# Peptides against a protein of PDB entry 4Y8H: the designs that were tried, part 7

Target 1, 196 residues: chain A of PDB entry 4Y8H
Amino acid sequence: TSIMAVTFKDGVILGADSRTTTGAYIANRVTDKLTRVHDKIWCCRSGSAADTQAIADIVQYHLELYTSQYGTPSTETAASVFKELCYENKDNLTAGIIVAGYDDKNKGEVYTIPLGGSVHKLPYAIAGSGSTFIYGYCDKNFRENMSKEETVDFIKHSLSQAIKWDGSSGGVIRMVVLTAAGVERLIFYPDEYEQL

## One batch from the design tools (peptide; aimed at target 1 G47)

Design b1_p11_4_s1 (made by RFdiffusion4, then SolubleMPNN; from b1_p11_4, 4 letters changed)
Fold by OpenDDE base, seed 3:
Structure b1_p11_4_s1 (fold): chain B 196 residues (1-196), chain A 11 residues (1-11)
Amino acid sequence: as target 1 above (196 residues)
Amino acid sequence: SAERATAMYIP
């Protein structure tokens, strides 16, 4: 898996590859690892597909309940719910989650929750087995307050490099853009990103 | 969402 989320001038963009495996077998080449938990709060999933799907379902339920009682939750609140589930169940879970969201007050925010259930707020985050290959590239090329187009290109180049070196990553590159204007899904195919 | 058959996104 190669996943990331990047804050930019107008909000935040999540990105992911689409490969899932069982052992050495590629079980699904077009998996959607970007999962909605609220209108403008999404997550990137790595680890056990079953575990992360269950966690995301529980978070979505809690955020719906929260909304009915208190109004739209913040991204920080969503990250807190993820953290609680991942930390309290860490002995029985294999889950690495990046939470990203947009609201008018806080703009785009990113929270990474690695194995063990700690939570870290960052301007951008990378995770998954492919992330180890792109720490240097991301550190060199990330800038705060990029445009949408610059951020899409940054994520596309980053994930392309991760996929190139990580046999557990591949397929298409999916993105979700969260801004005041709404939610936008993007998809990029190997013939495009392999040429970068 | 509907849970899929046993698969993993290697962490």
Scores: peptide ipSAE 0.264, ipTM 0.760, DockQ to the pose 0.068
OpenDDE base, seeds 1, 2, 4, 5: peptide ipSAE 0.264, 0.246, 0.201, 0.197; ipTM 0.760, 0.757, 0.756, 0.585; seed 1 fails the geometry check

Design b1_p11_4_s2 (made by RFdiffusion4, then SolubleMPNN; from b1_p11_4 with S1L W5L)
Fold by OpenDDE base, seed 1:
Structure b1_p11_4_s2 (fold): chain B 196 residues (1-196), chain A 11 residues (1-11)
Amino acid sequence: as target 1 above (196 residues)
Amino acid sequence: LAEYLTAAKIP
């Protein structure tokens, strides 16, 4: 897996590859690792497909309940719910999650929750087995307050490199853009990103 | 198929 989330001028963009494996086999070439937990709060998933799906479902439920009682939750609140689940169940979970969201008060925010259930708020985060190959690239090329187009290109180039080196990553690159204007899904195919 | 799915990873 190669996943990332990047804050930018107008909000946040999540990105992911789409490969699911079982051992040496590619089980699913078009997996959606970008999962909605609220209108403008999403997550990137790595680790166990089953575990991360279950966690995301539970978080979605909690945020729906929260919304009915208190109104729209913050991204920090969502990250806190993920943290509680991942930390308290760390002995039974294999989950690496990036939480990203947008709201008018806090704008785009990113929280990474690696194995173990710690929480780290960052301007951008990368995770998954493919991330190890792109720490240097991302550090050199990330800038705060990029445009949407610059951020899409940054994510596309980053994930393209991760996929190139990581056998557990591949397929399409999916993105979700979260801004005041709404939610936008993007998809990029190998014929395009492999040439970068 | 079920066993295949349960073993699926997104590393």
Scores: peptide ipSAE 0.226, ipTM 0.737, DockQ to the pose 0.065
OpenDDE base, seeds 2, 3, 4, 5: peptide ipSAE 0.222, 0.225, 0.225, 0.211; ipTM 0.729, 0.728, 0.729, 0.755

Design b1_p11_4_s3 (made by RFdiffusion4, then SolubleMPNN; from b1_p11_4, 3 letters changed)
Fold by OpenDDE base, seed 1:
Structure b1_p11_4_s3 (fold): chain B 196 residues (1-196), chain A 11 residues (1-11)
Amino acid sequence: as target 1 above (196 residues)
Amino acid sequence: SAEAATAMKIP
């Protein structure tokens, strides 16, 4: 898996590959690793497909309940719910999660929750087995307050490099753009990103 | 779930 979330001028963009594995084999299934937990709060998932989906489902439910009682939750609130679940169950979970969201007050925010259930707020985050290969690239090329187009290109190039080196990453590159204007889903196919 | 049954991973 190669996943990342990047804050930019107008909000935040999440990106992910789609490769799935079972045991030592690459599965035919293409997984959408970008998961909605609220209108403009999403997460990137790595680790156990079942574990991370279960966590996301619980968070989604919690945020729906929160919304009904208190209004739209912040991204920080969502990250806190993820943290509680991941930390308290760390011995029984294989989960690496990046939480990203947009709201008018806080703009785009990114929280990374690696194995163990710690939480870290960052301008951008990368995770998954493919992230090991692109820490240097991302650090060199990330800039704060990029445009949407610059951020899309940054994510596309980053994930392309991760996929190139990580056998556990591949398929399509999906992105979710969260801004004041709404939610936009993007998809890029190997024929496009492999040439980068 | 299907993921649980197949022990799928997204490394």
Scores: peptide ipSAE 0.209, ipTM 0.747, DockQ to the pose 0.065
OpenDDE base, seeds 2, 3, 4, 5: peptide ipSAE 0.195, 0.200, 0.202, 0.164; ipTM 0.723, 0.735, 0.758, 0.594; seed 4 fails the geometry check

Design b1_p11_4_s4 (made by RFdiffusion4, then SolubleMPNN; from b1_p11_4 with W5L A8M)
Fold by OpenDDE base, seed 2:
Structure b1_p11_4_s4 (fold): chain B 196 residues (1-196), chain A 11 residues (1-11)
Amino acid sequence: as target 1 above (196 residues)
Amino acid sequence: SAEYLTAMKIP
């Protein structure tokens, strides 16, 4: 898996590959690793498919209850719910989560929750087995307050490099753009990103 | 299936 979330001037963009494995084999299922937990709060998932889906479902439910009582939750609140679940169950979970969201007050925010259940707020985050190959690239090429187009290109190039080197990453590159204007889903295919 | 999902990884 190669996943990332990047804050930019208008909000935040999440990105992910789509490869799923069963043991050493690539499964014949295309996985959507970008998961909605609230209108403009999403997450990237790595690790156990079952574990991360269960966590995301629980978070979504909690945030819906929160909304009914208190109004729209912040991204920080969502990250806190993820953290509680991941930390309290760390002995039985294999889950790496990146939480990203947009609201008018805080704009785009990114929180990474690696194995163990710690939480870290960052301007951008990368995770998954493919991320180890692109720390250098991302560090050199990330800039704060990029445009939407610049951010899409940054994510596309980053994930393309990760996929190139990580046998556990591949398929399509999916993105979700979260801004004041709404939610936008993007998809890029191998014929395009392999040529980068 | 549930069994397939349990065995699936997204590393």
Scores: peptide ipSAE 0.160, ipTM 0.743, DockQ to the pose 0.066
OpenDDE base, seeds 1, 3, 4, 5: peptide ipSAE 0.167, 0.159, 0.188, 0.159; ipTM 0.740, 0.731, 0.748, 0.746; seeds 1, 3, 4 fail the geometry check

Design b1_p11_5 (made by RFdiffusion4; failed a check: the pose's geometry)
Pose (drawn by RFdiffusion4):
Structure b1_p11_5 (pose): chain A 196 residues (1-196), chain P 11 residues (1-11)
Amino acid sequence: as target 1 above (196 residues)
Amino acid sequence: AVANALAESLS
């Protein structure tokens, strides 16, 4: 997997490849790794497909219940529910999850939750096996308060490289845009991003 | 062994 989330001027964008692996075999070339847990709180999933789906379903359930009793949860609250599940069950889980959301007060936020269940709030985050190949590129090219178009390009170029080098990444690039204007789904095909 | 060989991953 290759996944990332990036905060910018108007909010946050999540991005991911679409490859599911079963050994060297590509079990699913059109996977959706970007998953809703609330209207404007989404996550990027990496690691075990089963673990991350089970976790995301539970978190969506908790936040739906939270919404019915107390109103809209913060992105920090959503990240805290993911952490509780990942930390308390660290022996049995293989889940690398990035949590991203939009709050009108807080604008865009990104929390990354690596294997051990620790929580890290960051301007942007990269994860998954393919992310190793783009630490150098992303650190060189990221800047705060980018526009929507610049952020889409940063993610497109970054995941294009992660897919190029990582055999466990591929297929299409999916992105989810989170702003006060709502939620937008973007998709980019190989013929476009490969030759970048 | 078979279950491990058939496990899916987003790693």

Design b1_p11_5_s1 (made by RFdiffusion4, then SolubleMPNN; from b1_p11_5, 5 letters changed; failed a check: the pose's geometry)
Amino acid sequence: SVAEALRTSLA

Design b1_p11_5_s2 (made by RFdiffusion4, then SolubleMPNN; from b1_p11_5, 5 letters changed; failed a check: the pose's geometry)
Amino acid sequence: AEALANATSLA

Design b1_p11_5_s3 (made by RFdiffusion4, then SolubleMPNN; from b1_p11_5, 4 letters changed; failed a check: the pose's geometry)
Amino acid sequence: AVAAANATSLA

Design b1_p11_6 (made by RFdiffusion4)
Pose (drawn by RFdiffusion4):
Structure b1_p11_6 (pose): chain A 196 residues (1-196), chain P 11 residues (1-11)
Amino acid sequence: as target 1 above (196 residues)
Amino acid sequence: VSSEPVFHHGH
């Protein structure tokens, strides 16, 4: 897997490849790793497909219940529910999850939750096996308060490289845009991003 | 379906 989330001027963008692996075999070339847990709180999933789906479903359930009783949860609250599940069940889970959301007060936010269940709030986050190959690129090219177009390009170029080097990444690049304007789904095909 | 290694990074 190759996944990332990036905060920018108007909010946050999540991005991911679409490859599911079963050994060297590509079980699914068009996977959707970007998953809704609330209207404007989404996550990027990496690690075990089963674990991350089970976790995301539980978190969506908790936040739906939270919304019914107390109104819209913050992105920090969503990340805390993910952490509670990942930390308390660390022996049985293989889940690297990035949580990203948009609040009108807080604008865009990114929380990354690596294997042990720790929580890290960051301007941007990268994860998944392919992310190792783009630490150098992303650290060199990221800047705060980028425009929507600049952020789409940063993610497109970053995941293009992670897919190029990582055999466990590939297929299409999917992105989810989170702003006050709503939710936008973007998709980029190999013929476009490969030759970047 | 196999689990994958997980790596995280960011600033």

Design b1_p11_6_s1 (made by RFdiffusion4, then SolubleMPNN; from b1_p11_6, 6 letters changed)
Fold by OpenDDE base, seed 4:
Order: sequence, then C-alpha cells, then structure tokens
Structure b1_p11_6_s1 (fold): chain B 196 residues (1-196), chain A 11 residues (1-11)
Amino acid sequence: as target 1 above (196 residues)
Amino acid sequence: ISSEPISFYGK
C-alpha cells in the first residue's frame, strides 16, 4: 500500500494505490482505499481491508450522528473518533489511517493515525509499505500552499515511485480532492504514471 | 513521523 494526503492552497488531496494482496498474491487490482466518512472528510486506509472498512463505517456512523445533533463535524473531530477506535482496539486490528478533510474555517487538514492509534496533525502524510521508498522524495518536493495541479503532480509522482518499488502497491492511482468547490475523484492508470 | 510498513490485505 502507498497512501498519502497533502494539504494545499485550496484544500487537501488524498491519494492511494489500489492493490490488495493476500499473502504473496494480488487479490484485487483496483481497490478503493480512499473512503468517505463525511461529505468533505475522507480517509486513506492501509492494513486489514476488513478492519479499516469497519473502522471507517463506525466513524461514518458517528459523524452522521454528530451532524444530526450538532452540525458538520470538523476534520479534527473525525480524527479523534478514528484515534479512539484505533487506540482502544489496537490489539485486535491492523490499521494505518490517514484522515483528511476540508472545511471553510480550517481549510485542508491531514491527520495520520499509525498502528497503535496515535494521532498526528501534519501538513502532509504518507503511509503504507510503499511510503518507505518515497520519504526522501516527498520531503524534497513537498511545498506548502501548492496549487491543485502541483499537488496532483506531487502525489502522482510520489505514488508512482512507491509503486515502482513496493510489490504490495500497484494498480491505479486514485485521488480525492477536497475543496470549497466540492469533492473530485481522480484516477490515473499505469500507462500514464509509469512513465513519470 | 514514520509510517508503518503496512500493506493493504484482504482475507
């Protein structure tokens, strides 16, 4: 898995590869690791597909309940729910999650929740087995307040490199763009990103 | 902050 979320000038973009493995085998080539928990709050998932799906479902439920009672939750609130679930169940799940969201007050925000259930707010985050190959690239090339296009390219190049070296990453590159303008899903295929 | 080298796996 190679996942990341990047704050930029107008919001935040989540990115992910799409490979699911079972042992040494590729079980799914087009997995969607970008999961909506609220209109403009999404997450990137790594680890157990089932575990992370369950967690995301629970968070989505909580945020729906929250919305009905208090209005739209902040990204921080969503991250706190993820954190609570991941921390309290850390002995029974394998989950690495990046939470990202946009709202008018806080703009784009990224929270990474690695194994163990700690939470860290960052300008951008990378995770998954493929992330080990791109720490250097990301550190060198990330800039704050990039344009949408710059950020898409940054993520595309980053994940392309991760996929190149990580056998557990591959397939398509999916992105979700969260801004005041709304939600946009992007997809990039190997014929494009392998050439980068 | 380091990420865990976790793949996405199904059962």
Scores: peptide ipSAE 0.389, ipTM 0.814, DockQ to the pose 0.111
OpenDDE base, seeds 1, 2, 3, 5: peptide ipSAE 0.355, 0.366, 0.369, 0.361; ipTM 0.803, 0.806, 0.805, 0.807

Design b1_p11_6_s2 (made by RFdiffusion4, then SolubleMPNN; from b1_p11_6, 7 letters changed)
Fold by OpenDDE base, seed 4:
Structure b1_p11_6_s2 (fold): chain B 196 residues (1-196), chain A 11 residues (1-11)
Amino acid sequence: as target 1 above (196 residues)
Amino acid sequence: ISPEPISFYGK
């Protein structure tokens, strides 16, 4: 898995590869690791497909309840719910989650929740087995307040490099763009990103 | 923050 979320000038973009593995086998080439938990709060999932899906479902439920009582939750609130679930159930879960969201007050925000259930707010986050190959690239090339296009290119190049070296990453690159304008899903295919 | 060396796996 190679996943990341990047804050930029207008919001935040989540990115992910699409490979699911079972042992040495590729079980699914087009997995969607970007999961909606609220209109403009999404997450990137790594680890157990079942565990992370269950967590995301519970978070979505909590945020729906929250919305009905208090209005739209902040990204921090969503990250807090993820943290509680991941930390309190750490012995029974294999989950690495990046939470990202946009709202008018806080703009784009990224919270990474690695294995163990700690939470870290960052300008951008990378995770998954493929992330080990791109720490250097990301550190060198990330800039704050990039344009949408610059951020898409940054994520595309980053994940392309991760996929190039990580056998557990591959398939398509999916992105979700969260801004004041709304939600946009993007997809990039190997013929495009392998040439970068 | 430590690297997250886990893949997405299904069972």
Scores: peptide ipSAE 0.363, ipTM 0.806, DockQ to the pose 0.111
OpenDDE base, seeds 1, 2, 3, 5: peptide ipSAE 0.094, 0.356, 0.340, 0.112; ipTM 0.716, 0.808, 0.796, 0.725; seed 1 fails the geometry check

Design b1_p11_6_s3 (made by RFdiffusion4, then SolubleMPNN; from b1_p11_6, 6 letters changed)
Fold by OpenDDE base, seed 1:
Structure b1_p11_6_s3 (fold): chain B 196 residues (1-196), chain A 11 residues (1-11)
Amino acid sequence: as target 1 above (196 residues)
Amino acid sequence: ISPEPIHFHGK
């Protein structure tokens, strides 16, 4: 798995590969590592697909309740719910989650929740087995307040490099763009990103 | 579709 989320001038973009595995084998299954928990709050998931989906479902439920009582939750609130669930279940949980969201007050925000259930607010985050291959690339190429197009290219190139070296990453690159204008989903296929 | 656990492998 290779996942990342990047704040930029107008919001935040989440990105993920689409490969799944069962043991040592690639699993042919339609699964989305980019998961909605609120209109403009999403997460990237790594680890156990079932466990992280269960957590995301619980978070979504809590945020729906929150919305009905208090209005739209902040990304920080969502990250806090994720953090508590991951920390409380850390002994029985394999989960690495990046939470990303947009709102008019805070703009784009990224919170990474690695194994163990700590939470870290960052301008961008990478995770998954492929992330180890692109720390250097990302550090060199990330800039704050990039344009949408620059950020899409940054994520595309980063994940392409991760996929190149990580056998557990591959398939399509999916992105979700969260801005004031709304939600946009992007997809890039191997024939395109392998040429980068 | 396999009933086996599905993983998004992470480090």
Scores: peptide ipSAE 0.165, ipTM 0.726, DockQ to the pose 0.116
OpenDDE base, seeds 2, 3, 4, 5: peptide ipSAE 0.137, 0.135, 0.139, 0.131; ipTM 0.714, 0.710, 0.719, 0.709; seed 4 fails the geometry check

Design b1_p11_6_s4 (made by RFdiffusion4, then SolubleMPNN; from b1_p11_6, 7 letters changed)
Fold by OpenDDE base, seed 4:
Structure b1_p11_6_s4 (fold): chain B 196 residues (1-196), chain A 11 residues (1-11)
Amino acid sequence: as target 1 above (196 residues)
Amino acid sequence: ISAEPISFYGK
């Protein structure tokens, strides 16, 4: 898995590869690891497909309840719910999650929740087995307040490199763009990103 | 923050 979320000038973009493995076998080539928990709050999932789906479902439920009572939750609130679930159930979960969201007050925000259930707010986050291959690239090339296009290219290049070297990553590159303008899903295919 | 060497896997 190679997942990341990047804050930029107008919001935040989540990115992910799409490979699911079962042991040494590729079980699914086009997995969607980007999961909506609220209109403009999404997450990247790594680890157990079942565990992370369950967590995301619970978070989505909590945020729906929150919305009905208090209005739209902040990204921090969503990250807090994720953190609580991951931390309290750390012995029963294999989950690495990046939470990302946009709102008008806080703009784009990224929270990474690694194994163990800690939470870290960052300008951008990378995770998954493929992330080890791109720490250097990301550190060198990330800039704050990039344009949408620059950020898409940054994520595309980053994940392309991760996929190139990580056998557990592959397929398509999915992105979700969260801004004041709304939600946009992007998809990039190997014929494009392998040439980068 | 350490890297997470975990892949997305199904059961």
Scores: peptide ipSAE 0.386, ipTM 0.806, DockQ to the pose 0.112
OpenDDE base, seeds 1, 2, 3, 5: peptide ipSAE 0.370, 0.356, 0.368, 0.358; ipTM 0.806, 0.802, 0.803, 0.801

Design b1_p11_7 (made by RFdiffusion4)
Pose (drawn by RFdiffusion4):
Structure b1_p11_7 (pose): chain A 196 residues (1-196), chain P 11 residues (1-11)
Amino acid sequence: as target 1 above (196 residues)
Amino acid sequence: AAAWATAAKIP
């Protein structure tokens, strides 16, 4: 997997490849790794497909219940629910999850939750096997308060490289845009991003 | 293998 989330001027963008692997075999070339847990709180999933889906379903359930009793949860609250599940079940889970959301007060936020269940709030986050190949690129090219177009390009170029080198990444690049304007789904095909 | 599959950059 190759996944990332990036905060910018108007909010946050999540991005991911679409490859699911069963050994060297590509079980699914058009996977959606970007998953809603609330209207404007989404996550990027990496690691075990089964574990991350089970976790995301539980978190969506908790936040739906939270919304019924107390109104809209913060992005930090959503990340805390993911952490509780990942930390308390660290022996049985293989889940690398990035949580991203938009709050009108807090604007865009990114929390990354690596294997052990620790929580890290960051301007941007990258994860998944393909992310190793773009630490150098992303650290060199990221800046705070980028525009929407600049952020789409940063993610497109970053995941393009992660897909190029990582055999466990590929297919299409999917992105989810989170702003006060709502939610936007973007998709980029190989003929576009490969030759970047 | 789990660490590899969930690799993340943490500064």

Design b1_p11_7_s1 (made by RFdiffusion4, then SolubleMPNN; from b1_p11_7, 6 letters changed)
Fold by OpenDDE base, seed 1:
Structure b1_p11_7_s1 (fold): chain B 196 residues (1-196), chain A 11 residues (1-11)
Amino acid sequence: as target 1 above (196 residues)
Amino acid sequence: SAERATRMKLP
């Protein structure tokens, strides 16, 4: 898996590859690792598909309940719910999650929750087995307050490099753009990103 | 291992 989320001028963009593996086999080439937990709060999932799906479902439920009582939750609130689940159940979970969201007050925010259930708020985050190959690239090329197009290109190039080196990553590159204007899903195919 | 687990998106 190669996943990342990047804050930018107008909000935040999540990105992910789409390969699912079991052992040495590719089980699914077009997995959606970008999961909605609220209108403009999404997560990137790595680790156990079952574990991360269960966690995301629980978070989605909690945020729906929160919304009914208090209104739209903040991204920090969502990250807190993820953290509680991941930390308290760390002995039984294999989950690496990046939480990203947009709201008018806080703009785009990114929280990374690695194995163990710690929480780290960052301007951008990368995770998954492919991330180890692109820490240097991302550090060199990330800039705060990029445009949408610059951010899409940054994510596309980053994940392309991760996929190139990580056998557990591949397929399509999916992105979700969260801004005041709404939610946009993007998809890029190997014929395009492999040429970068 | 945790490392191996994080390397795979398990179905």
Scores: peptide ipSAE 0.208, ipTM 0.726, DockQ to the pose 0.170
OpenDDE base, seeds 2, 3, 4, 5: peptide ipSAE 0.241, 0.204, 0.241, 0.242; ipTM 0.736, 0.760, 0.738, 0.738; seeds 2, 3, 4, 5 fail the geometry check

Design b1_p11_7_s2 (made by RFdiffusion4, then SolubleMPNN; from b1_p11_7, 7 letters changed)
Fold by OpenDDE base, seed 3:
Structure b1_p11_7_s2 (fold): chain B 196 residues (1-196), chain A 11 residues (1-11)
Amino acid sequence: as target 1 above (196 residues)
Amino acid sequence: SAERATRMYLP
C-alpha cells in the first residue's frame, strides 16, 4: 500500500494506490482505499482490509451521531475517534490510517494514526509499505499552500515512485479533493503515471 | 468476501 494526504491552499487531497494482496497473490487490482466517514472528512487505509473497513464504518456511525447532536464534527474530532478505536484495540488490529478533512474554520487538516494508535497532526502524511521509498522525495518537494494542480502533481509523482519500488503497491492512483467547493474524485491509470 | 481475505501492508 502507498497512501498519502496533503494540505494545500484550498483544502486537502488524499491519494492511494489500489492493490490488495493475500500472501504473494494480488487479490484485487482496483481496491478503493479512500473511505468517506463524513461529507468532507475522509481517510486513507493501510493494513488489514477487514480491520480498517470495520474501523471506518464505526467512525462513520459515531460521526453521524455526533452531527445529530452537536453539528458537523471537526477533522480533529474524527481523528480522535479513530485514535480511540486503534489504540484500545491495538493488540487485535493491523491498521494504519490517515485522516484528512476540510472545514471553513480549520481549512484542510491531516492526522496520521500509525500502528499503536498514536495520532500526529501534520501538513502532509505518507503511509503504507510504499511510503518508505518516498520520504526523501516528499520532503524535498512538498511545499505549503500549493495550488490544486501542484498538489495533484505532487501526489501523482510521489505515489508513482512508491508503486515503482513497492511490490505491494500498484494499480490505479485514486485521489479525493476536499475544498469549500465540495468533493472531487480523481483517477489516474498506469499508462499515465508510469511515464513520470 | 475477497476484501476480508486481503491485506494492505504497512512499512
Scores: peptide ipSAE 0.303, ipTM 0.781, DockQ to the pose 0.104
OpenDDE base, seeds 1, 2, 4, 5: peptide ipSAE 0.271, 0.258, 0.321, 0.260; ipTM 0.719, 0.706, 0.773, 0.686; seed 4 fails the geometry check

Design b1_p11_7_s3 (made by RFdiffusion4, then SolubleMPNN; from b1_p11_7, 5 letters changed)
Fold by OpenDDE base, seed 5:
Structure b1_p11_7_s3 (fold): chain B 196 residues (1-196), chain A 11 residues (1-11)
Amino acid sequence: as target 1 above (196 residues)
Amino acid sequence: SAERATAMKLP
């Protein structure tokens, strides 16, 4: 898996590869690792597919309940719910999650929750087995307050490099763009990103 | 920040 989320001028973009593996076997080439937990709060999932899906489902339910009582939750609130679930169940979970969201007050925000259930707020985050290959590239090329186009290109190039070196990553590159204007899904295919 | 998420697969 190669996943990332990047804050930019107008909000935040999540990105992910789409490969699911069992050992060396590719079980699914087009998995969706970007998961909605609220209208403009999404997450990237790595680790156990079952565990991360279960966590995301519980968070989604919790945020729906929150909304009915208190109004739209902040991204920080969502990250806190993820953190509680991941930390309290860390002995039985294999989950690495990046939470990203947009609201008018806080704009785009990113929270990473690695194995163990700690939470870290960052301007951008990378995770998954492929992330180890792109720390240097991302640190060199990330800039704050990029345009949408610049951010899409940054994520595309980053994940392309991760996929190039990580046998557990591949397939398509999916993105979700969260801004004041709404939610947008993007998809990029190997014939395009392999040439970068 | 130097803090980053752990690398792992999605099986």
Scores: peptide ipSAE 0.150, ipTM 0.642, DockQ to the pose 0.181
OpenDDE base, seeds 1, 2, 3, 4: peptide ipSAE 0.170, 0.179, 0.178, 0.185; ipTM 0.759, 0.760, 0.734, 0.754; seeds 1, 2, 3, 4 fail the geometry check

Design b1_p11_7_s4 (made by RFdiffusion4, then SolubleMPNN; from b1_p11_7, 6 letters changed)
Fold by OpenDDE base, seed 5:
Structure b1_p11_7_s4 (fold): chain B 196 residues (1-196), chain A 11 residues (1-11)
Amino acid sequence: as target 1 above (196 residues)
Amino acid sequence: SAEAATAMYLP
C-alpha cells in the first residue's frame, strides 16, 4: 500500500494506490482505500482491509451521531475518534490510517495514525509499505500552500515512485480533493503515471 | 485476520 494526504492552498487532497494482497498474491487491482467518514472528512487505509473498514464504519457512525447533537465535527474530532478506536484495540488490529478533512475555520488538515494508535498532525503524511521509498522525494518536493494542480502532480509523482519500487502497491492512483467548493474524485491509470 | 489486506510492509 501507498497512501498519502497533502494540505494545500484551498484544502486537502488524499491519494492512494489500489492493490490488495493476500499473502504474496494480488487479490484485487482496483481497491478503494479512500473512505468517507463525513462529507468533507475522509481517510486513507492501510493494513487489514477488514479492520480498517470496521474502524471507518464506526467512526462514520460516531460522526453522524455527533453531527445530530453538536453540528459538523472538526477534522481533529474525527482523528480523536480514530485514535481512541485504534489505541484501545491495538492488540487486535492491524491498521494504519491517515485522516484528512476540510472546514472553513481550519481549512485542510491531516492527521496520521500509525500502528499503536498515536496521532500526529502534519502538513502532509505518507504511509503504507510503499511510503518507505518516497520519504526523500516527498520531503524535497512538498511545499505549503500549493495550488490544486501542483498538489495533484506532487501526489501523482510520489505515488508513482512508491508503486515503482513496492511490489505491494499498484493498480490505479485514486485521489479525493476536499475544498470549500466540495468533494472531487480523481483517478489515474498505469499508462499515465508509469511514464513519470 | 484471514481477509485480504492493504499491505503495510513489504512481503
Scores: peptide ipSAE 0.203, ipTM 0.740, DockQ to the pose 0.179
OpenDDE base, seeds 1, 2, 3, 4: peptide ipSAE 0.309, 0.278, 0.285, 0.297; ipTM 0.725, 0.755, 0.755, 0.749; seeds 1, 2, 3, 4 fail the geometry check

